# Peptides against a protein of PDB entry 5HB3, part 33

Target 1, 150 residues: chain A of PDB entry 5HB3
Amino acid sequence: RQMQDRCMSEYNQRIRNAPEGSIDPFRMACYKIIGRCDLSNRSLDGLQTDVNDWIWLQFNLARETDRSLELAGESYGLAELQASIREIGLKHFPKTAAEDTNGSFGMFFYLQILAGMFEQAIAYLYPFSYVDAVHFAIALTYYGLLRPVD

## One batch from the design tools (peptide; aimed at target 1 H92 M107 L111)

Design b1_p22_8_s2 (made by RFdiffusion4, then SolubleMPNN; from b1_p22_8, 17 letters changed)
Fold by OpenDDE base, seed 4:
Structure b1_p22_8_s2 (fold): chain B 150 residues (1-150), chain A 22 residues (1-22)
Amino acid sequence: as target 1 above (150 residues)
Amino acid sequence: MDKEHELLHKLYLKDLEKKKAA
């Protein structure tokens, strides 16, 4: 708690008062991650990132246990991340094999799996790759992550 | 939320370009 408060204080101070170009983006990233600062902006400004970095950040910021300690409107947990992934899928990823020109279905499947959206992930993958969907379904079921519909 | 979604999409496109160039 004390560390988080310090991170938030430093983060806010630097954003407001630091001269342009003087902010170390890595330091700011540390404050954001540790302090969970500015959860409305879940990006790392000034850093070259990829999709893996983005999703890693989302998971690090998403916390279920701290909801009771969070101020009203600042809660960000797994549910919010899952909602975000759903929206991303609707906007930016193919819904059918016919729409998939770049083989991007795999990335969206991956994101859903990481977010624990197992049923949705399998359902999504099925029309693109039946064999893979079945294999993942079996594996997920084996580990108790996918509940078979009786 | 829209900003983050757009960012992810941009990052994904960038990654695709890198893979094509490799």
Scores: peptide ipSAE 0.269, ipTM 0.802, DockQ to the pose 0.868
OpenDDE base, seeds 1, 2, 3, 5: peptide ipSAE 0.261, 0.254, 0.260, 0.257; ipTM 0.796, 0.793, 0.794, 0.796

Design b1_p22_8_s3 (made by RFdiffusion4, then SolubleMPNN; from b1_p22_8, 13 letters changed)
Fold by OpenDDE base, seed 2:
Structure b1_p22_8_s3 (fold): chain B 150 residues (1-150), chain A 22 residues (1-22)
Amino acid sequence: as target 1 above (150 residues)
Amino acid sequence: MQKEHDLLAKLYEEDLAKKKAE
C-alpha cells in the first residue's frame, strides 16, 4: 500500500509537471506496472514495444481485486480485459475467412484463449480453420474448459 | 514484422480511444 501510494504520487507529479520528453519512459513504465497508475491508459508510451509486450501488459494490469482496495476507485479485471478484447476483435480483426487478408485471425484466437474466452475462441476459429478448431475444442473439453453450447 | 507493427498500432489506437471516452 505504501509503495503503491508513493508510485501514484510520483507518477502524477511527473506526468503533470515534467517537461515533454524529459521523463524516462522506463521509469514511467515501472510506476504503471508496480503502482498500477492510470489504469485507463494501458500502453507504454515512449518505449519500443511489440504485440507480445502489449499482451503482457494487459494481463499484468488485470487484477481480480476488491474495488475498495484500488486507489482512486480505478479497477481493471478480467471482465474488463475480455470486454476490451471483444471490442478490439470487432474493430481490427477479420470476422470471416473472406476478410482475412493478412492471416491475423490466429492472433485474435490467441488473445481470446489467453483471456479464457474459450467458447468464443473456438467459434471464431471454426470458419478459418475447421481442423484446428476441432482439435482445440477436444483439448479444451478434455480439460473441462469448454461449456456446453446452447 | 510489419504485420505485427500494424496490429500494435491498431491496439494502441484502441487504448487511446478508450482513454478519451472515459
Scores: peptide ipSAE 0.091, ipTM 0.684, DockQ to the pose 0.078
OpenDDE base, seeds 1, 3, 4, 5: peptide ipSAE 0.076, 0.090, 0.083, 0.090; ipTM 0.675, 0.683, 0.679, 0.683; seeds 1, 4 fail the geometry check

Design b1_p22_8_s4 (made by RFdiffusion4, then SolubleMPNN; from b1_p22_8, 17 letters changed)
Fold by OpenDDE base, seed 2:
Structure b1_p22_8_s4 (fold): chain B 150 residues (1-150), chain A 22 residues (1-22)
Amino acid sequence: as target 1 above (150 residues)
Amino acid sequence: MDEEHELLAKLYEEDLERLRAA
């Protein structure tokens, strides 16, 4: 708690008072991750990141915590992340095999799996790759992660 | 690589849109 308060204080001070370009992006990332500062802004400006970094950050920040324990009063949990992934899918990924021009369906499948959206992931993958969808469905069922409909 | 970067940009754009809507 003391550490979080300190991080928040330093974060706010630097954001407001630091000259442009003088802020160490890695330090700011630490404030985000450790201090949970400014959870509404989950971008890592100034860092070279990839999709894996993005999703890792989302999971790191998405915590099922008691809202009363969050100093900033902001809550971001798994449900919000899943909602975000859904919206991303609707906007930026092919919905059918006919719409897939670059094979990006696999990435969206991957994101859904990571977000625990197993049923949706399998349903999404099915029209793109039947064989893969079946294999993943079997595996997920084996591990009790997929709830097959009767 | 280009496709991944494009996707990443879209992901961050989505985050920014949510931030603006809040």
Scores: peptide ipSAE 0.237, ipTM 0.768, DockQ to the pose 0.077
OpenDDE base, seeds 1, 3, 4, 5: peptide ipSAE 0.234, 0.235, 0.241, 0.233; ipTM 0.766, 0.768, 0.768, 0.766; seeds 1, 4, 5 fail the geometry check

## One batch from the design tools (peptide; aimed at target 1 F93)

Design b1_p23_1 (made by RFdiffusion4)
Pose (drawn by RFdiffusion4):
Structure b1_p23_1 (pose): chain A 150 residues (1-150), chain P 23 residues (1-23)
Amino acid sequence: as target 1 above (150 residues)
Amino acid sequence: SASEEEFARLYAEYLEEKAEEEE
């Protein structure tokens, strides 16, 4: 309780609202991770990072809590992470094979798998490659990670 | 918004690197 309050406040007063270009980029990153500061802007600004670093941060900052009481601030768990993966799908990725030329649909499928969006990931992949979709569904069904129809 | 813009930017760079490797 104490550390979360001190770390959150310290980050707002002495880092976010501090002179720009003064605070080490990695240090700001360490605070965002350790204290989960500013869950509203989950980015790694000021660092040479790629898409995998961004993806990692989304999961790294995610935490699951019992759905019974409040958290300090806004919650960020698997549910919120999935919601974010979904919008990225509509905005940046195709749904039909005609919209894809470079083979990028595989990235969105990969993102949905990471987020546990198994039903949606398989349904998304089938139009691009039914063979792979059929077998990935077999792999998931074997371990019980695919909700079938009654 | 800013987080998603960073993903779009990084993802576009990732695709450019892949296209170069294929050349």

Design b1_p23_1_s1 (made by RFdiffusion4, then SolubleMPNN; from b1_p23_1, 14 letters changed)
Fold by OpenDDE base, seed 5:
Structure b1_p23_1_s1 (fold): chain B 150 residues (1-150), chain A 23 residues (1-23)
Amino acid sequence: as target 1 above (150 residues)
Amino acid sequence: SKSEQQFEELLKKELERREEEKK
């Protein structure tokens, strides 16, 4: 906790006092990832990243803990991440097979699975590939991750 | 959001990369 408090203090000081672009992007990344600073900004500036890095970042910033018990200065839970993924899906991924031009539906399916949105993931995948959806549904059910239909 | 915009850009790059690999 002492280390986190120090990180937050340094982060706030630098953001307020340093000219834009003068802060080392790697240092800022450390403050964000380790220090849990400014979690409302879930992007890394000044770093060369790819889609995998973005995915990694989102899940590392997320915490599936009670906000009251979290030692981090700021809290960002799985629920917030799930909400973000839903919004991303609505904006950037095909909703039907007819809209799919690049096969990107698989990536959204993957994101939903990573976020524990299993029922939604299967429902999303089904119109694109019913065979794959059924296979995943069976597997998820076997491991107790998919809720039975009422 | 800025993060979502970044994702969109990265997604575009990834899709382009995949298309190039198919050639």
Scores: peptide ipSAE 0.303, ipTM 0.834, DockQ to the pose 0.831
OpenDDE base, seeds 1, 2, 3, 4: peptide ipSAE 0.294, 0.296, 0.299, 0.302; ipTM 0.829, 0.830, 0.831, 0.832; seed 2 fails the geometry check

Design b1_p23_1_s2 (made by RFdiffusion4, then SolubleMPNN; from b1_p23_1, 13 letters changed)
Fold by OpenDDE base, seed 5:
Structure b1_p23_1_s2 (fold): chain B 150 residues (1-150), chain A 23 residues (1-23)
Amino acid sequence: as target 1 above (150 residues)
Amino acid sequence: SKSEEQFEKLLKEEEEKRLKELE
């Protein structure tokens, strides 16, 4: 608790008072990841990252806890992450096989699976790859992760 | 959002990388 409070204080102080570019980006990353500072900005500025780093960050920043019990001043849960993934999907991924030019549908499927959006993931994958969708659905059903269809 | 924009950028970079590997 003391550490988190200190992180929040230092983060706020630095963001307000430090000249642009003077703050160590790794330090700022620590404040964000460990201190849960400024969760509205889910990016790491000044660091060389890739898509895997982005994915890692989103899921590490997400907390599936009662917000009333959250130690951090800001909360960001799985529901918010799922909503973000939905929005990303609508904007940046093919909606149909006909729109798929780069084979990027797999990434969106992957994101949905990671976020526990199993039914949506399978439904999304189905028009792109029937066989894969069915196989994945069987597996998810076996583990009790996919709801049976009546 | 800024995060979404960053993801889009990174996604494009990843796709470009894949394309280069196929050449």
Scores: peptide ipSAE 0.293, ipTM 0.818, DockQ to the pose 0.847
OpenDDE base, seeds 1, 2, 3, 4: peptide ipSAE 0.283, 0.290, 0.289, 0.291; ipTM 0.813, 0.814, 0.814, 0.815; seed 2 fails the geometry check

Design b1_p23_1_s3 (made by RFdiffusion4, then SolubleMPNN; from b1_p23_1, 13 letters changed)
Fold by OpenDDE base, seed 5:
Structure b1_p23_1_s3 (fold): chain B 150 residues (1-150), chain A 23 residues (1-23)
Amino acid sequence: as target 1 above (150 residues)
Amino acid sequence: SRSEEQFERLLAEALKRREQAKA
């Protein structure tokens, strides 16, 4: 795309020529989202954001496309996002109910569901809430999203 | 990663707000 190519070109030019931090954060965000520039850094610096913005960004940066068909300057797909979510889970979320001090397990469950990690999500939720885990398992199975174990 | 660290910070802030709302 012409616009995307222009974004990439401008990004590369500015990143080389402009002092660090001198570029408008909103412009940088555009280069990242539209131009797919510097996807190794999946954060927006210099902007007031919250956790919802972060989540939105991760899923918008991800592309469900074969890398060979990726039109963006850099490739970042669902698999990479899932890997990131797994890593986040290992580092920042409780593994058991006993470790849950702030009730944050729901957020990790939510992230896994968004990323299509259904089996893992249900397995994760189970020790925190049996009822909820079974509820979601039934629903996901009904819609063909969960592979039942038999 | 930098992004993950940002998430951790943002999560902490969100949880803090949640606790404040309950108090």
Scores: peptide ipSAE 0.357, ipTM 0.845, DockQ to the pose 0.859
OpenDDE base, seeds 1, 2, 3, 4: peptide ipSAE 0.347, 0.349, 0.350, 0.350; ipTM 0.841, 0.842, 0.843, 0.842; seeds 3, 4 fail the geometry check

Design b1_p23_1_s4 (made by RFdiffusion4, then SolubleMPNN; from b1_p23_1, 14 letters changed)
Fold by OpenDDE base, seed 5:
Structure b1_p23_1_s4 (fold): chain B 150 residues (1-150), chain A 23 residues (1-23)
Amino acid sequence: as target 1 above (150 residues)
Amino acid sequence: SKSEEQFEKLLKEEEKRREAEKE
């Protein structure tokens, strides 16, 4: 707790007082990831990253805990991440097979699966690949992750 | 959000990279 409080104080001090570009981006990343500082900004500025890094960051920043018991001053849960993924899907991924020009539907399916959005993921995948959707549904059902359809 | 915008950028970059690998 002392470490987290220190991280928060240091982060706030630096962001307010340091000239732009003078702060080590790796240090800032540490404050964000370890210290849970400024979770409203779920990006790592000044670092060369790729899509995998982004995915990693989102899930590492997410906490599935009771917010009342959260040690960090800010909380970011799985529900918020799921909401973000939904929004990303609506804006940046094909909604139908006819809209798919580059095969990017797989990435959105992957994101939904990672976020535990299993039913939505299968429903999304189905029009793109019936066989894959069915196979994945069977697997998820076997592990008790997919709700049975009445 | 800024994070979503960043993802979009990274996604586009990834697509370009994949296309370049196919050439």
Scores: peptide ipSAE 0.293, ipTM 0.819, DockQ to the pose 0.845
OpenDDE base, seeds 1, 2, 3, 4: peptide ipSAE 0.281, 0.287, 0.284, 0.290; ipTM 0.813, 0.814, 0.813, 0.816; seeds 1, 2 fail the geometry check

Design b1_p23_2 (made by RFdiffusion4)
Pose (drawn by RFdiffusion4):
Structure b1_p23_2 (pose): chain A 150 residues (1-150), chain P 23 residues (1-23)
Amino acid sequence: as target 1 above (150 residues)
Amino acid sequence: AAATALAEALEALGEEIMADAAA
């Protein structure tokens, strides 16, 4: 309780609203991670990072809490993470094989798998490669990670 | 050559996703 309050406030007053270019980029990153400060802007600004660093941060900041009472601020769990993966899909990735030339649909399938969006990930992949979709579904069904129809 | 073109396309796409997330 104490640390979260001190860390959150310290980040807002003495880092976010501090002179720009004065605070170490990695330090700001360490505060965002350790204190989960500013869950509204989950980016690694000022660092030489790639898409994998961005993906990692989305999950790193995610936490699951019992769905019974409030959290300090807005919650960020698997549900919110999935909602974010969905919009990235509509905005940046194709749905039909005709929209894809480079083989990028695989990235979105990979993202959906990471987020546990198993039903949606398989349904998304089937039009691009039904063979792989069929077998990945077999792998998931074997462990019980695919909700079948009655 | 095809693997290199795919890697360059995924990097460009990643940059777009990161820029949109930072906005």

Design b1_p23_2_s1 (made by RFdiffusion4, then SolubleMPNN; from b1_p23_2, 15 letters changed)
Fold by OpenDDE base, seed 5:
Structure b1_p23_2_s1 (fold): chain B 150 residues (1-150), chain A 23 residues (1-23)
Amino acid sequence: as target 1 above (150 residues)
Amino acid sequence: SAKAAREKALKELGKKIIEDISS
C-alpha cells in the first residue's frame, strides 16, 4: 500500500509538473502497472507494443474488485475486458470465411480464448474451421472450461 | 514466404487494433 501511494503521488506529480513528452514512458508504465494509476488509459504511450503486449497489459490491469475499494476510483475486471474483445471483434475481424483474407480469424479466436470467452470462441471458429472448432471444443470440455449444451 | 507474409499481416493488424483502441 505504501508503494501504491508513492506511485500515485509520483505519477500525479509528473503529470502535473513535467513538460509534455519529457516523461519516461517506461516509468509511466511502471506507475500504471504497479501503482494502478490512470486506469482509464489502457495503453502504454510512447512504447512499441504488439497485440501480445496489449493483452498482457489488459489482464494485468484487470481486477475483480469492488469499485469502492479500487484506489484508482474505478474498476476494470474480466467482464469489461471481454466487452472490449467483443468490440474489437466486431470492428476489426472477419465475421465469415468469405471476409477472411489473411487468416486473421485465428487471432480473434486466440484473444477470445485468452479472455475466457470459450463458447463464443468456438462458435466463432466453427464456420472458419469445423475440424478445429470440434477439436478445441472437445479439449475445452475435457478440462471443464466449456459448458456443454444438453 | 507465405508464412512470413501472414505473420507480418497479423502483426500489422495487431498494431492497428492497438492504435485504434488507444486513440
Scores: peptide ipSAE 0.267, ipTM 0.824, DockQ to the pose 0.722
OpenDDE base, seeds 1, 2, 3, 4: peptide ipSAE 0.266, 0.261, 0.267, 0.263; ipTM 0.823, 0.820, 0.823, 0.822

Design b1_p23_2_s2 (made by RFdiffusion4, then SolubleMPNN; from b1_p23_2, 18 letters changed)
Fold by OpenDDE base, seed 5:
Structure b1_p23_2_s2 (fold): chain B 150 residues (1-150), chain A 23 residues (1-23)
Amino acid sequence: as target 1 above (150 residues)
Amino acid sequence: SEKEEREKAYKELGKKIIEDIRK
């Protein structure tokens, strides 16, 4: 907790007092990841990141703890992440096979799997690739991650 | 190749997604 408080203090001081763009973005990233500062901002400003970096960050910052129990005073759990993935899906990915032009459905399937949205991922994949959906469904069921229909 | 084109498309899509998230 002492380290957490110190990180928060330093982070707040720098964001308030330093000229814009004068702070090393990697240092700020360290405050966020290690010090868990300003978790309401789920991105790393000043750094060029891709979708893999983004998803890695989300998982590292995510906590399954209520705000009242969160040491940093801010909480962001799996539910919020899943909501974000859904939103991304609605905006950037094909909803039907007819809308698919470049095979991007695979990326959304991948993101859903990473976020633990197994049933939704399979349901999404099914109209694009029946065979692949079935194979993944079998595998997920084997590992107890997919509930079979009664 | 088709694979290279797909990879390029995925990279561009990823970039677009990140830009949207940062707004």
Scores: peptide ipSAE 0.197, ipTM 0.776, DockQ to the pose 0.666
OpenDDE base, seeds 1, 2, 3, 4: peptide ipSAE 0.193, 0.190, 0.192, 0.193; ipTM 0.771, 0.772, 0.771, 0.773

Design b1_p23_2_s3 (made by RFdiffusion4, then SolubleMPNN; from b1_p23_2, 15 letters changed)
Fold by OpenDDE base, seed 3:
Structure b1_p23_2_s3 (fold): chain B 150 residues (1-150), chain A 23 residues (1-23)
Amino acid sequence: as target 1 above (150 residues)
Amino acid sequence: SELQRLLEELEKLGKKIIEDISS
């Protein structure tokens, strides 16, 4: 808590008082991740990141804690992350095999699996690769992660 | 390799996604 308080103090001071463009993006990233500062902005400005970095950040920032106990007064849970992934899917990933020009369907499948969206992930994969969808469905069912349809 | 090419393409896509959600 002491560390978080210090992070919040420094973050607020810098964001308000620092000259434009003078803020170290790595320092700001540390404040966000460790101090949980400004969780409404779930990106790392000024840093070159990829999709793996993004998803890592989302999972680390996602907390299922009591909002009243969070000093920052901000919360971001799994449900919000899942919603974000759905939106990303609609905007940036192929919906059918005919739309798939670079094989990116696998990445969206991967993102859904990471986010615990198992039924949706299998349903999405099915038209792209029937065999793979069946294999994953069997595995997920075995571990009780996929609910069988009657 | 084909895999490396795919990864590079996905990285580019990832950057676009990040830009989109940060805007």
Scores: peptide ipSAE 0.026, ipTM 0.545, DockQ to the pose 0.652
OpenDDE base, seeds 1, 2, 4, 5: peptide ipSAE 0.022, 0.022, 0.025, 0.024; ipTM 0.475, 0.487, 0.542, 0.482; seed 2 fails the geometry check

Design b1_p23_2_s4 (made by RFdiffusion4, then SolubleMPNN; from b1_p23_2, 14 letters changed)
Fold by OpenDDE base, seed 5:
Structure b1_p23_2_s4 (fold): chain B 150 residues (1-150), chain A 23 residues (1-23)
Amino acid sequence: as target 1 above (150 residues)
Amino acid sequence: SAAAARQAALKELGQKIIEDIRK
């Protein structure tokens, strides 16, 4: 509690008082991750990041908490993250094998799996690679992560 | 080399996605 309060205070102070472009992006990242400051901004400006960094951040910031209990005044859980992944998929990834470039379908499959979207991930993968889809389906079922259809 | 090229392409795609999300 003490740390969170301090983080929020310092974050707000720097946002308000620091000259534009002078704020240490690593420090701001710490405030966001540890202090949960400004969670409406789900990115780390000023830092070189990749998709793995992004997804790590999303999971780190996501909480299954009541909105009223969130210090940031908002809630962002797994459901919201999954919605974001779906939107990313619609915009940036191939819908069919004919549209695929450089095997990018695998990256979207990867993101869906990480986000726990197992059924959707398998369904997506199937038209690109039947064998792989079946293999993953079997594995996910074995570990109780995939809900089989009767 | 082909694998490296593919990996590079995927990395670029990832960067593009992140940049788009930030806008």
Scores: peptide ipSAE 0.318, ipTM 0.851, DockQ to the pose 0.712
OpenDDE base, seeds 1, 2, 3, 4: peptide ipSAE 0.314, 0.309, 0.310, 0.314; ipTM 0.849, 0.848, 0.847, 0.849

Design b1_p23_3 (made by RFdiffusion4)
Pose (drawn by RFdiffusion4):
Structure b1_p23_3 (pose): chain A 150 residues (1-150), chain P 23 residues (1-23)
Amino acid sequence: as target 1 above (150 residues)
Amino acid sequence: TEEELSDEFWRLYQEKLEKEAEE
């Protein structure tokens, strides 16, 4: 309780609203991670990072809590992470084979798998490669990670 | 904010693809 309050306030007063270009980029990153500060802007600004670093941070900052009472601020769990993966899908990735030329649909399928969006990930992949979709579904069904129809 | 995060993800992904095409 104490640390979260001190760390959150410290980050807002003496880092976010501090002189720009004065605070080490990695330090700001360490506070965002350790204290989960500013869950509204989950980016790694000021660092040479790639898409994998961005993906990692989304999961790194995600935490699951019992759905019974409030959290300090806004919650960020698997549910919110999935909602974010969905909108990236509509905005940046195709849904038909005609919209894809480079083979990028695989990235969105990969994102949906990471987020546990198994039903949606398989349904998304089937139009691009039904063979792979069929077998990935077999792999998931074997472990019980695919909700079938009654 | 969510729009900016989506743009950042997409920009980083395109940069990764450009480096892979150069190799």

Design b1_p23_3_s1 (made by RFdiffusion4, then SolubleMPNN; from b1_p23_3, 18 letters changed)
Fold by OpenDDE base, seed 2:
Structure b1_p23_3_s1 (fold): chain B 150 residues (1-150), chain A 23 residues (1-23)
Amino acid sequence: as target 1 above (150 residues)
Amino acid sequence: SMDKEHERLAELYEKDLEKKKAK
């Protein structure tokens, strides 16, 4: 708590007093990841990042913390991440094989799997690749992550 | 806030696709 408070204090002081872009991007990343500062902005500006970095950041920030201990604007958990992934899927990923021009369905499937959205992931993959969907369904069922529909 | 993150993901994904095509 003390470290978090110090981190928040430093972050707030720097964000208010420092010119835009004057703060080291890595330091800002540390404030976000370790200090959970300004979680409303989950992008790492000024850093060369790829999709994997983005994914990593989202999952690291999506911690289940007691909401009573967090400021309303700093609460971000798995449920919020899952909701975000759902929205991303609706807006930016193909819904059918006919809409798949870039083969991006695999990435959305991957995101859903990482977020623990197993049933939705399999359901999504099914129209794109029946065989793969069945194989993943079997595997997930074996590990107890997917409930068979009776 | 969520829309910005969605756009960021889309941009990053497009960049990755371009990199894969270039390789």
Scores: peptide ipSAE 0.197, ipTM 0.765, DockQ to the pose 0.815
OpenDDE base, seeds 1, 3, 4, 5: peptide ipSAE 0.170, 0.166, 0.172, 0.176; ipTM 0.738, 0.737, 0.744, 0.746

Design b1_p23_3_s2 (made by RFdiffusion4, then SolubleMPNN; from b1_p23_3, 17 letters changed)
Fold by OpenDDE base, seed 1:
Structure b1_p23_3_s2 (fold): chain B 150 residues (1-150), chain A 23 residues (1-23)
Amino acid sequence: as target 1 above (150 residues)
Amino acid sequence: SLDKEHELLAKLYEEDLEKLKAL
């Protein structure tokens, strides 16, 4: 862990000692991702990010490790990410076509696909777009990613 | 729209933060 310790040290030093506005946001992002520094802050300060950047960051910060070996703030795996996506869906995305005022259903479908929630993604998409759901289901089944229920 | 995307992004970060606090 020598590299991680060094990253942590440099990250903390820059956060505390660098002049305001002088921090290279890309370098800080590297420290966060590689060094796992300050994982409680999932934002990349000084960078304009979008939803794709957000999900990319979540995957990069996720680790499939024994939680007993990591600090609480560092223990975040795929299961926790999937749980987060579910909660986000429940709170912020339409559940029915009638609720879809902004056409945002596609984004939630996309997030579920990226998170490996294939069955849930198809089930979610089906009432919004039958044709698209069928096409994706066929494709996912072909690649062995979807488990059809008999 | 760009505004809608930013709003969604903000919601995503908020939910992620809450989940992290619960770990």
Scores: peptide ipSAE 0.155, ipTM 0.702, DockQ to the pose 0.071
OpenDDE base, seeds 2, 3, 4, 5: peptide ipSAE 0.148, 0.145, 0.149, 0.154; ipTM 0.694, 0.693, 0.695, 0.701

Design b1_p23_3_s3 (made by RFdiffusion4, then SolubleMPNN; from b1_p23_3, 15 letters changed)
Fold by OpenDDE base, seed 1:
Structure b1_p23_3_s3 (fold): chain B 150 residues (1-150), chain A 23 residues (1-23)
Amino acid sequence: as target 1 above (150 residues)
Amino acid sequence: SLDKEHELLHQLYQEDLAKKAAE
């Protein structure tokens, strides 16, 4: 708790008082990840990142903690992440095979799997790749992650 | 804030695809 408060204080101080371009982006990233500072901004400014880095960050910032225990009043858990992934899917990913021009369906499938949205992931993949959907469904069922609808 | 993040994801994905295509 004391460490988190210190991180928040230092983070806020640097954002407000540091000259433009002088902030160490890696240090700021540490404050965000460890101190959970400014969770409303889930990006790392000043760092060259790819989609995998972005995904990693989202899952690391997501915490299954009681909202009452978070001092900063900002809560971001798995439920919020899942909601975000659903919204991303609606806006930026193909809904049908006919809409898939860039083969981006696989990335959305991957995001859903990482977020534990297994049933939705399989349902989404099915029209794009029947064979792959069946293979993943079998594997997920074997590990008890997919609930077969009777 | 969510919209900006979604846009960022899309941008990052497109950049990754471009990199893979260049290889």
Scores: peptide ipSAE 0.040, ipTM 0.508, DockQ to the pose 0.837
OpenDDE base, seeds 2, 3, 4, 5: peptide ipSAE 0.035, 0.035, 0.037, 0.035; ipTM 0.555, 0.549, 0.528, 0.551

